# Peptides against a protein of PDB entry 3OIQ, part 193

Target 1, 212 residues: chain A of PDB entry 3OIQ
Amino acid sequence: KNRIFVSSSKDFEGYPSKAIVPVQFVALLTSIHLTETKCLLGFSNFERRGDQSQEDQYLIKLKFKDRGSERLARITISLLCQYFDIELPDLDSDSGASPTVILRDIHLERLCFSSCKALYVSKHGNYTLFLEDIKPLDLVSVISTISTKSTNSSKHSSSELISECDLNNSLVDIFNNLIEMNRDEKNRFKFVKLIHYDIELKKFVQDQQKVL

## One batch from the design tools (peptide; made by RFdiffusion4, then SolubleMPNN)

Design b1_p30_5_s3 (from b1_p30_5, 12 letters changed)
Fold by OpenDDE base, seed 2:
Structure b1_p30_5_s3 (fold): chain B 212 residues (1-212), chain A 30 residues (1-30)
Amino acid sequence: as target 1 above (212 residues)
Amino acid sequence: SVPLIDRKKLANASFEELEKLYEELEKILE
């Protein structure tokens, strides 16, 4: 089955009311919700949706029904947090209690770009997204990718693969949305408040702001 | 990347296996 690239979570409004559709998207990790019974990851592209919260535009479920899936979910969360340098409470606490992790507004402190593969599963018009695969993206690599492609618009490679173009366009859109949020005095998001805000990111944002 | 679902199993799934997967996933929606 061909995997569909999703540029907006609004695309799901047009999806079948009863289907399983493999999808892929790129977004920022915004929340982690790990309890004893479920694991959810929130992602956002921060698309403007009127007065609606831009948080958790993609709510992704991890399978969490047996000890094996629970363990896999915990390992996934641990690995993601290690990659993004997110401090977790010790998930390995010897206390036989399943560690609970609730993180929100991750994007206010860290830009956690992630390429997600998920299963869209719908029933009776409602849907859920099940995480199939996640690839964290390095911010420096994201910046470099956006900066280099601003010059090479021309190669329409017709490959049926989720085009590097779709990925890059989504990354650009995310940054543009973040720039708009940063300009909005009412928005809590500010680049200068990011823990990893450095000269490179500053320069990149300044350069992108000139194009917008 | 961290695979959470066996892609090979999904890609090679028969209709019956997809139906079963759907049913299993439906039980997660409930």
Scores: peptide ipSAE 0.018, ipTM 0.418, DockQ to the pose 0.035; fails the geometry check
Fold by OpenDDE base, seed 3:
Structure b1_p30_5_s3 (fold): chain B 212 residues (1-212), chain A 30 residues (1-30)
Amino acid sequence: as target 1 above (212 residues)
Amino acid sequence: SVPLIDRKKLANASFEELEKLYEELEKILE
């Protein structure tokens, strides 16, 4: 089955009530929920849904049914956190229980761009997104990619494959949404509060703000 | 593209529903 690029989590509202659909999207990691019984990753592109940007627009579930899948989930979370310099709380749980990790609002401190492959699985009018693969994206690489395509607007390569264009358009949309959030005095998101806020990101944001 | 069949907002499955869906998925992937 061909993998479908998803630009909005609203697309799932039109999906079949009983299907398995391979999907791909790009979004920011917003939450991690690892407990003894479940592993969930929240992602958002901060698309406005009504008057408010919603967190966790993409709630992705990792398999967490057996010791093997639990281990894989924990390794996945560990690797993601290592890549994004996310400090996992050392839960010195005195009880030999697996550490519980509950992180929210990750985007307020770090822009964790991620390209996700998932399975949309629906039954009885409900759906779940299962993680198949995740590729963390380096912020410098994201900025460079957006900056270079702003110059190469011309080549509509109509390749049926999840076009590098779709990925880049989604990255631009995310940044535009973040810029709008940053301008909103009621929104907690501010670029200057990011731990990794540097001169390069500052310049990029300033340049993008001139186009909006 | 997946054809637009149902325009109703699908509810996110509960954890229990998820486990069942996973079991079904595993059987399909095998």
Scores: peptide ipSAE 0.024, ipTM 0.592, DockQ to the pose 0.088; fails the geometry check
Fold by OpenDDE base, seed 1:
Structure b1_p30_5_s3 (fold): chain B 212 residues (1-212), chain A 30 residues (1-30)
Amino acid sequence: as target 1 above (212 residues)
Amino acid sequence: SVPLIDRKKLANASFEELEKLYEELEKILE
């Protein structure tokens, strides 16, 4: 199955009005919306889109139709939150109500890099993205990947349909966008406000700022 | 060219999943 790598959510504006297309992208997790009837994940590359919110550029739906799909969605959210050290609000276990989770602006506290596989599904020009697979990425691994490829531009390993180059370029673009946001006094995003802000991230940001 | 997954090329199980995905899309667009 030919999966398309998506570098921008704007690419979907050029997609067919009635289609199913397997896609893949890398982005930061920005929001989680779990209700009784739906589960949505928001992602962003923080591309500048004029005065529009830079959050939730990729809105991904998890299948939520039956008890099995609901359980899978809840497990997916739990595993992602565990991986990124996101505290889920205490699902008051005592209220027989289905646990509702609404998290926004996750990127202001944590850089949650994620590689997502999804199905683009469109009808009459409108579309939705359905999650097929998600791989959380470790920040140290992301930093290492960006730092090493700045030196080794030459080895095109031909094998994986999604160019390691496309993934790395997208990761670089995300960091560049975050650096721009950090420089903007009006932007709420600041690297120093990240819970996991350490010496390694500080050094990496300082080194990247010299190239921009 | 965006690889269009043709509905006619899908196995019966894949067709049922396709219909379910479109039904979910319709509910989001309402």
Scores: peptide ipSAE 0.019, ipTM 0.538, DockQ to the pose 0.044; fails the geometry check
Fold by OpenDDE base, seed 4:
Structure b1_p30_5_s3 (fold): chain B 212 residues (1-212), chain A 30 residues (1-30)
Amino acid sequence: as target 1 above (212 residues)
Amino acid sequence: SVPLIDRKKLANASFEELEKLYEELEKILE
């Protein structure tokens, strides 16, 4: 079955009430919830949804049913946090206590762009998303991709089924949403509060703000 | 009673509510 690119978590409202659908999306990591019994990752593209919280629009479950899946989940979290420079407690601590990690509002400190592959699983009209694969995206690479593709249409890199257009459009939409949030005095998100806020990001945001 | 997790309720739920709903859903999907 072909993997479906998802631009909005609202798309799932139209999905079949009983199905398994492979999906992919690009979003910012907003939360990590690792307990003894479950592992959840929250993602958002910050699409406006009325007065609702824009956080955790994609709640992705990692399989956490056996020792193997638990270990894989912990490794996944560790690798993601290492990549994004998120400080975690030592997950390998011999103390026998499964470390609990609850991080929220990650996007307020770090822009953690992620390309996710997941399984949409529905039964009786309800659904869950199971993580299949995650690729963290480098912010500099994201910025460069958005900045350069306004000019050069030509390089069809063939391999990943995500149309380069779908990826770019989603990345642009996320930045546009963040710019709107940054302009809103009531919104907690501010680019200047990001730990990695630098001259490059500042310039990029300023240039994007002129187009909006 | 199969907890009828309304898709609209899922879309509008807080993280805590979504978590609870997903826990309920997992029990149904197993």
Scores: peptide ipSAE 0.030, ipTM 0.630, DockQ to the pose 0.450; fails the geometry check

Design b1_p30_5_s4 (from b1_p30_5, 15 letters changed)
Fold by OpenDDE base, seed 1:
Structure b1_p30_5_s4 (fold): chain B 212 residues (1-212), chain A 30 residues (1-30)
Amino acid sequence: as target 1 above (212 residues)
Amino acid sequence: MVKKIDKKKLANASFEELLKLYEELEKILE
C-alpha cells in the first residue's frame, strides 16, 4: 500500500472506521509525554480550528509494551531533544524509577520541524497513530526550501512517493499559520520569543509577511 | 459495548483529554 501524505489531521475524520493506513506528514513538535507506561509525541501544523488549542493536532504513539520498545522510545526522545536543543527536565538519575518527561508548548520556544511516518490504525471508528519513523528538519533548510519554491515552479517529481510539492506546501502553510499567530495579540506564540530567533529568521518572516 | 470515542472529541480535546482518549483506545485495540 502506498504511503499517503496528510496535510491536515482532519483528514483522519474521513478515514475508514476499521483500517491500517501508512501515512506521512510534516508538522512542528509541540509536546512530549513519556511516563512509565506510555510515550506520546504531539505535533501541529497550527491549522485554524476555531477557539481550540492548536497544539497536538497529531498525537503519535510510540510502542511501549516491553523493555525493548521502551528503550527505543527513550532513545528516540533523547535524540530528538538533543537535535532540537530541548532541555529535558533533570531525569532524577538516583531514583531507580524510569524517567518521566512531560513537555508542552514546545513551539513557543523552538520551531521543531519534523517529517513523520506513522500507521493510522482504526477500530470501531476510533483511531490511533503509531510512529514508524521521524526525521527532524533543520530550520535553515526549511527556510531555504520555502524561499526557493517562490522562484522555481519546476515540477521536479522526484521519485520519493511523497510529492516534494506536498511537503513544501505543508511547510509554507505552517509558516503562514505561525505568522497569523504572531500577529494575533491574544496568541502566546511570538517569533521574537523563540530561543533561536536570529537575523535570518527575522528577515524570512518579514519577507513572508509581505506576501500574506 | 465498545465505547465509541467521538472523533470530534479527539479534535477538540486538551492534552489531558487526548491522553485519556488514547488510554481508552489502547484498551479497545488490545
Scores: peptide ipSAE 0.018, ipTM 0.507, DockQ to the pose 0.517; fails the geometry check
Fold by OpenDDE base, seed 4:
Structure b1_p30_5_s4 (fold): chain B 212 residues (1-212), chain A 30 residues (1-30)
Amino acid sequence: as target 1 above (212 residues)
Amino acid sequence: MVKKIDKKKLANASFEELLKLYEELEKILE
């Protein structure tokens, strides 16, 4: 079955009540929930959804059923956090208690763009998203991609199942949503509060704000 | 009283159930 690109987590409302569908999306990492029995990742593209929290629009489960899957989950979390420069408690602590990691509102400090491959698994009308693969995206590369899209529509890199267009559109939408959040005085998100806020990001945001 | 999210509910929760659990967690952190 072809992998479906998902631009909105609302798309899942129209999905079959009993299916397994490989999906892919791009979103910001917003939360990490690692316990002794479960690992969850929250992602969001910050689409406006009425009164619902814009955080954790995609709740992704990592397989956590045996020592092998638990190890893989912990390694995945560790690698993601290393990539995004997120401070984690030592997950390997010899203290026989598996470390609990609960991080929330990651997007308030760091823009952690991630391309996720997941399995949509539904049964009896309920669904779960299981992580298959995650690729962290470099913010500089994201900014560059968005900035150049206005000029170079033509280079279809054939190899990714997602059209370069779908990826870029999702990235643009995320930034637009972040800009709206930044403009809202009631919203906690502010670009200037990001740890990695630099001249490049500042300029990019300023330029995008002129188009919106 | 921080309602301890039932670990068992988390393990088997659907997306919607997980969302509700997160919403409950948010309310606890407020």
Scores: peptide ipSAE 0.015, ipTM 0.378, DockQ to the pose 0.064
Fold by OpenDDE base, seed 2:
Structure b1_p30_5_s4 (fold): chain B 212 residues (1-212), chain A 30 residues (1-30)
Amino acid sequence: as target 1 above (212 residues)
Amino acid sequence: MVKKIDKKKLANASFEELLKLYEELEKILE
């Protein structure tokens, strides 16, 4: 079965009550929840949902059933944090207890763009998303990709079933949502509060604001 | 009776609510 690109987490409301569906989406990492018994990643595209929290629109479960899957989950978290320069709380080395990591509101400090492959698994109308794969995206590359698409519609590289167009459109939508959040005085998100806020990001945001 | 978690409720839940819902889902899938 072909992997389905998902542009909104609301799409899952229309999904079958009993199914396994491979999906892919792009979103910002917003939370990490690692305990002794579970590992969850929160993502968001910050789609407007009325007065509801725009955080953790995609809650993704990592398999955490055996020592092998637990190890894989911990390595995944470590690698993501290393890539995005996220400081993990000191893993209390001394207690033989599995370290607990609870991070929230990651997007307030860092834009952690991620392309996620997951399995939608539903039973009795309820669903969970299981992580299959994650690719962190470099912010400079994201900015460059959005900036270049505004000019050249041309190169359909036919090979990957997920349209480069869908990915790019989702990235644009995320930035537009962030711009709207930045304009809202009540919203905690501000570009200038990002640790990695630089002249390039500033210029990009200013240029995007002229189109909106 | 394991309460059916409404998909609409999942889409609109806070992080804490989502965590609770996932814990409930785990109990159903076991």
Scores: peptide ipSAE 0.018, ipTM 0.505, DockQ to the pose 0.447
Fold by OpenDDE base, seed 3:
Structure b1_p30_5_s4 (fold): chain B 212 residues (1-212), chain A 30 residues (1-30)
Amino acid sequence: as target 1 above (212 residues)
Amino acid sequence: MVKKIDKKKLANASFEELLKLYEELEKILE
């Protein structure tokens, strides 16, 4: 089965009640939930959904059934956090208690762009998303990609393949949503509060704000 | 009767609500 690119978590409302569907999306990491029994990653593209929370629109499960899968989940989290410069407690404590990690609202401090591959698994109309693969995206690369394609937007290629176009459109949408959140006085998100807020990001945001 | 978790609720829930819904889903899918 071909992998489906998902631009909105609402797309899953139309998915079959009993299916396994490989999907791909791009979103910001918003939460990490690691306990002794489960591992969850929250992602969002901050699509406006009325007065509802824009956080954790994609709740992704890591397999956590045996020692091997648990170890893989911990390594995955550690590597992601290292990449995004997120401070975690040492997950490899020899003390038989698995460390609990609960991080929320990651996007308020760091923009952690991630390309995710997951399995949509549904049974009896309910579904869960299982992580298959995750690729962290560098913010500078994201900015450069958006900036370069804003000039080349002419070719609507109709091909069903997860096009580089779908990924880029989703990245643009995320930034547009963040700009709207930044303008909203009631929203806690502010670009200037990001730990990595620099002159380049400032300039990019200012330039994007002129187009909106 | 396994409470059908409304897919619409999952799409619009807060983190806490999503976590609760997820925990409910896990119990149903196991």
Scores: peptide ipSAE 0.017, ipTM 0.499, DockQ to the pose 0.418

Design b1_p30_6_s1 (from b1_p30_6, 14 letters changed)
Fold by OpenDDE base, seed 1:
Structure b1_p30_6_s1 (fold): chain B 212 residues (1-212), chain A 30 residues (1-30)
Amino acid sequence: as target 1 above (212 residues)
Amino acid sequence: SSFDKLIKELEEKEEEDKKKEEEELKKLLE
């Protein structure tokens, strides 16, 4: 089955009430919810939805049915947090209780760009997104990718079903949304409050702000 | 929070459909 690139979580409103569809999207990691019985990841592209919350627009479930899937989920969370330099409470606490991790508003401190592959599974009009694969994206690489595409319109590399164009457009859209949030005095998001805010990110944001 | 509401809504749905999600996911992976 061909994987569908999703640019908005609103696209799922038009999906069949009973279907299984492989999807892919790019978004910022916004939340982690790991308990004894479930693991959820929240993502957002911060698309404006009127008065609706811009957080957790994509809620992705990790399979958590057996010891093997639980282990995989925990390893996935650990690796993501290590990659993004997110401090987790010591998962190795000698107390035989599986540690609970609840992180919210991750985007206020760190821009955690992620390319996600998921299965859209719907039944009776409700749907769940199950994680199939996740690729964390380096912020420097994201910035470089956006900056270089402004010059090279012509490379139709036709090969992968999800065009490099869809990825890049989504990354640009996310940054544009973040710039708008940063301009809004009522919005908690500010680039200068990011832990990794540096001269490179500052310059990139300033350059993008001139185009908007 | 919006997140807590979404989690609660999912918990309620998971209790109802947990067995059905297991069967559909099993069929997908077979």
Scores: peptide ipSAE 0.021, ipTM 0.520, DockQ to the pose 0.204
Fold by OpenDDE base, seed 2:
Structure b1_p30_6_s1 (fold): chain B 212 residues (1-212), chain A 30 residues (1-30)
Amino acid sequence: as target 1 above (212 residues)
Amino acid sequence: SSFDKLIKELEEKEEEDKKKEEEELKKLLE
């Protein structure tokens, strides 16, 4: 089955009421919800949706039904947090209770770009997105990718079905949305409040702000 | 929060559709 690249979570409003569609998108990680019974990841492109919250536009469910799937979910969360340098609350509570992780507004502290593969599963007009795969993206690599004009170098590197154009366009759109949020005095998002705000990111944001 | 609302909406939907969604996902992976 061909995987569909999704540029907006609004695309799902036009999707069939009963379907299973492999999808792929790029977004910022905004939330993590890991409990004893469920695991959810929130992502956003911060597309303007009127007065609606721009967070968690993509709510992705991890399978959490048995010890194997639970273990996989926990490992996934651990690896993502390690990659993005996200401090997990002390999971070391000696109580044999599965550690609960509830993180929100991750984008206020860290830009956690992620390429996600998911299954869109709809029934009776409702849908759920199930995580199939996740690839964290390095911010330096994201900045470099946007800054380098899409040289048509058809380096068909392997199996990732995302066209370089679709990826780049989505990354640019996300940054543009973040720049707009940064300009809004009412918005909590500010680039200067990011823990990893460095000279490279500062320069990149300044250069992008001149184009908008 | 938007997150809490989405969680609640999913929990409500999951209680109703959990069994059927499991069967559809199982059929896709076979």
Scores: peptide ipSAE 0.020, ipTM 0.521, DockQ to the pose 0.280; fails the geometry check
Fold by OpenDDE base, seed 3:
Structure b1_p30_6_s1 (fold): chain B 212 residues (1-212), chain A 30 residues (1-30)
Amino acid sequence: as target 1 above (212 residues)
Amino acid sequence: SSFDKLIKELEEKEEEDKKKEEEELKKLLE
């Protein structure tokens, strides 16, 4: 089956009540929930959904059924956190309790852009998204990609099934949503509060704000 | 929060799924 690019988590409302559909999306990592029994990743593109929380619009389950899958989940979390410079609580608590990681509102401190491949699995109208693959995206690379597309409208290289166009459009949409959140005095999100807020990000945000 | 509700619903569902899987495994071992 061809992988479907998803631009909104609302797209799943139109999906079959009994299906397995490979999907892909790009979003910001917003939460990590790792316990003894489960592993969940929350993502958002911060699309406006009325008065509903914009957090965790994509809730992705990692397989956590056996020791092998648990180990893979823990390694995945460790690698993601290492990539994004997310401090994990000392997982080596000498107390024989399995390391529990509960992180929320990650986007308030770090922009963790991620390209996710998942399986949409529905049964009886309810669905679960299972992680198949995750690619963390470097913020500098994201900024560069958005900036170059604004100048070169011409090279639609048609080759990859998931249009490089869809990825780039979603990245632009995320930044636009973040700019709107940053302008809202009631919203906790502010670019200047990001740990990695630098001159490059500042300039990029200022340039994007002129277009909106 | 919507997150806390979703997490709770997923925890309840995972506990139910684990309990079913354990019951199925127990039946296969009998």
Scores: peptide ipSAE 0.020, ipTM 0.491, DockQ to the pose 0.237
Fold by OpenDDE base, seed 5:
Structure b1_p30_6_s1 (fold): chain B 212 residues (1-212), chain A 30 residues (1-30)
Amino acid sequence: as target 1 above (212 residues)
Amino acid sequence: SSFDKLIKELEEKEEEDKKKEEEELKKLLE
């Protein structure tokens, strides 16, 4: 089955009430919820949805049914946090309880761009997105990709079904949404509050603001 | 938080879907 690129989580409203559809999207990591019984990742492209929270527009479930899937989920979270330099609360609770990680509003401190492959699984009109694969994206690479008009068809392996156009459009849309949030005095998001806010990001944002 | 509400709504939906699936499975076994 061909993987479908998703530009908006609203696309799922038009999806079949009983289906399994492989999907792919690019979004910012906004939340991590790891407990003893579940693992969820929240993502957002910050598309305006009226007065609704722009957080967790994509809620992705990691399989958490047995010790093997739990271990895989914990390793996935650890690797993501290591990549994005996210401090996990001390997982070494002396109590033999599995460490609980609840992180929210990650995008307020770090722009964690991620390319996600998931299974859309619907039953009885409800759906769940199950994580199949996640690729963290480096912010410098994201900025470079948006800034370079040249379709350098990076000879990345033929297996990434994302059109370069779909990826670029989604990344541009996310940055445009972040710029709008940054301009809104009521919005908590501010580029200057990002831990990794540097001269390169500042310049990029200033250049994008001139086009908007 | 909005996140806690979303988690709760998803848990409630998963529990409802599981209950419906169990009821449908029960009806099929029945």
Scores: peptide ipSAE 0.019, ipTM 0.475, DockQ to the pose 0.606

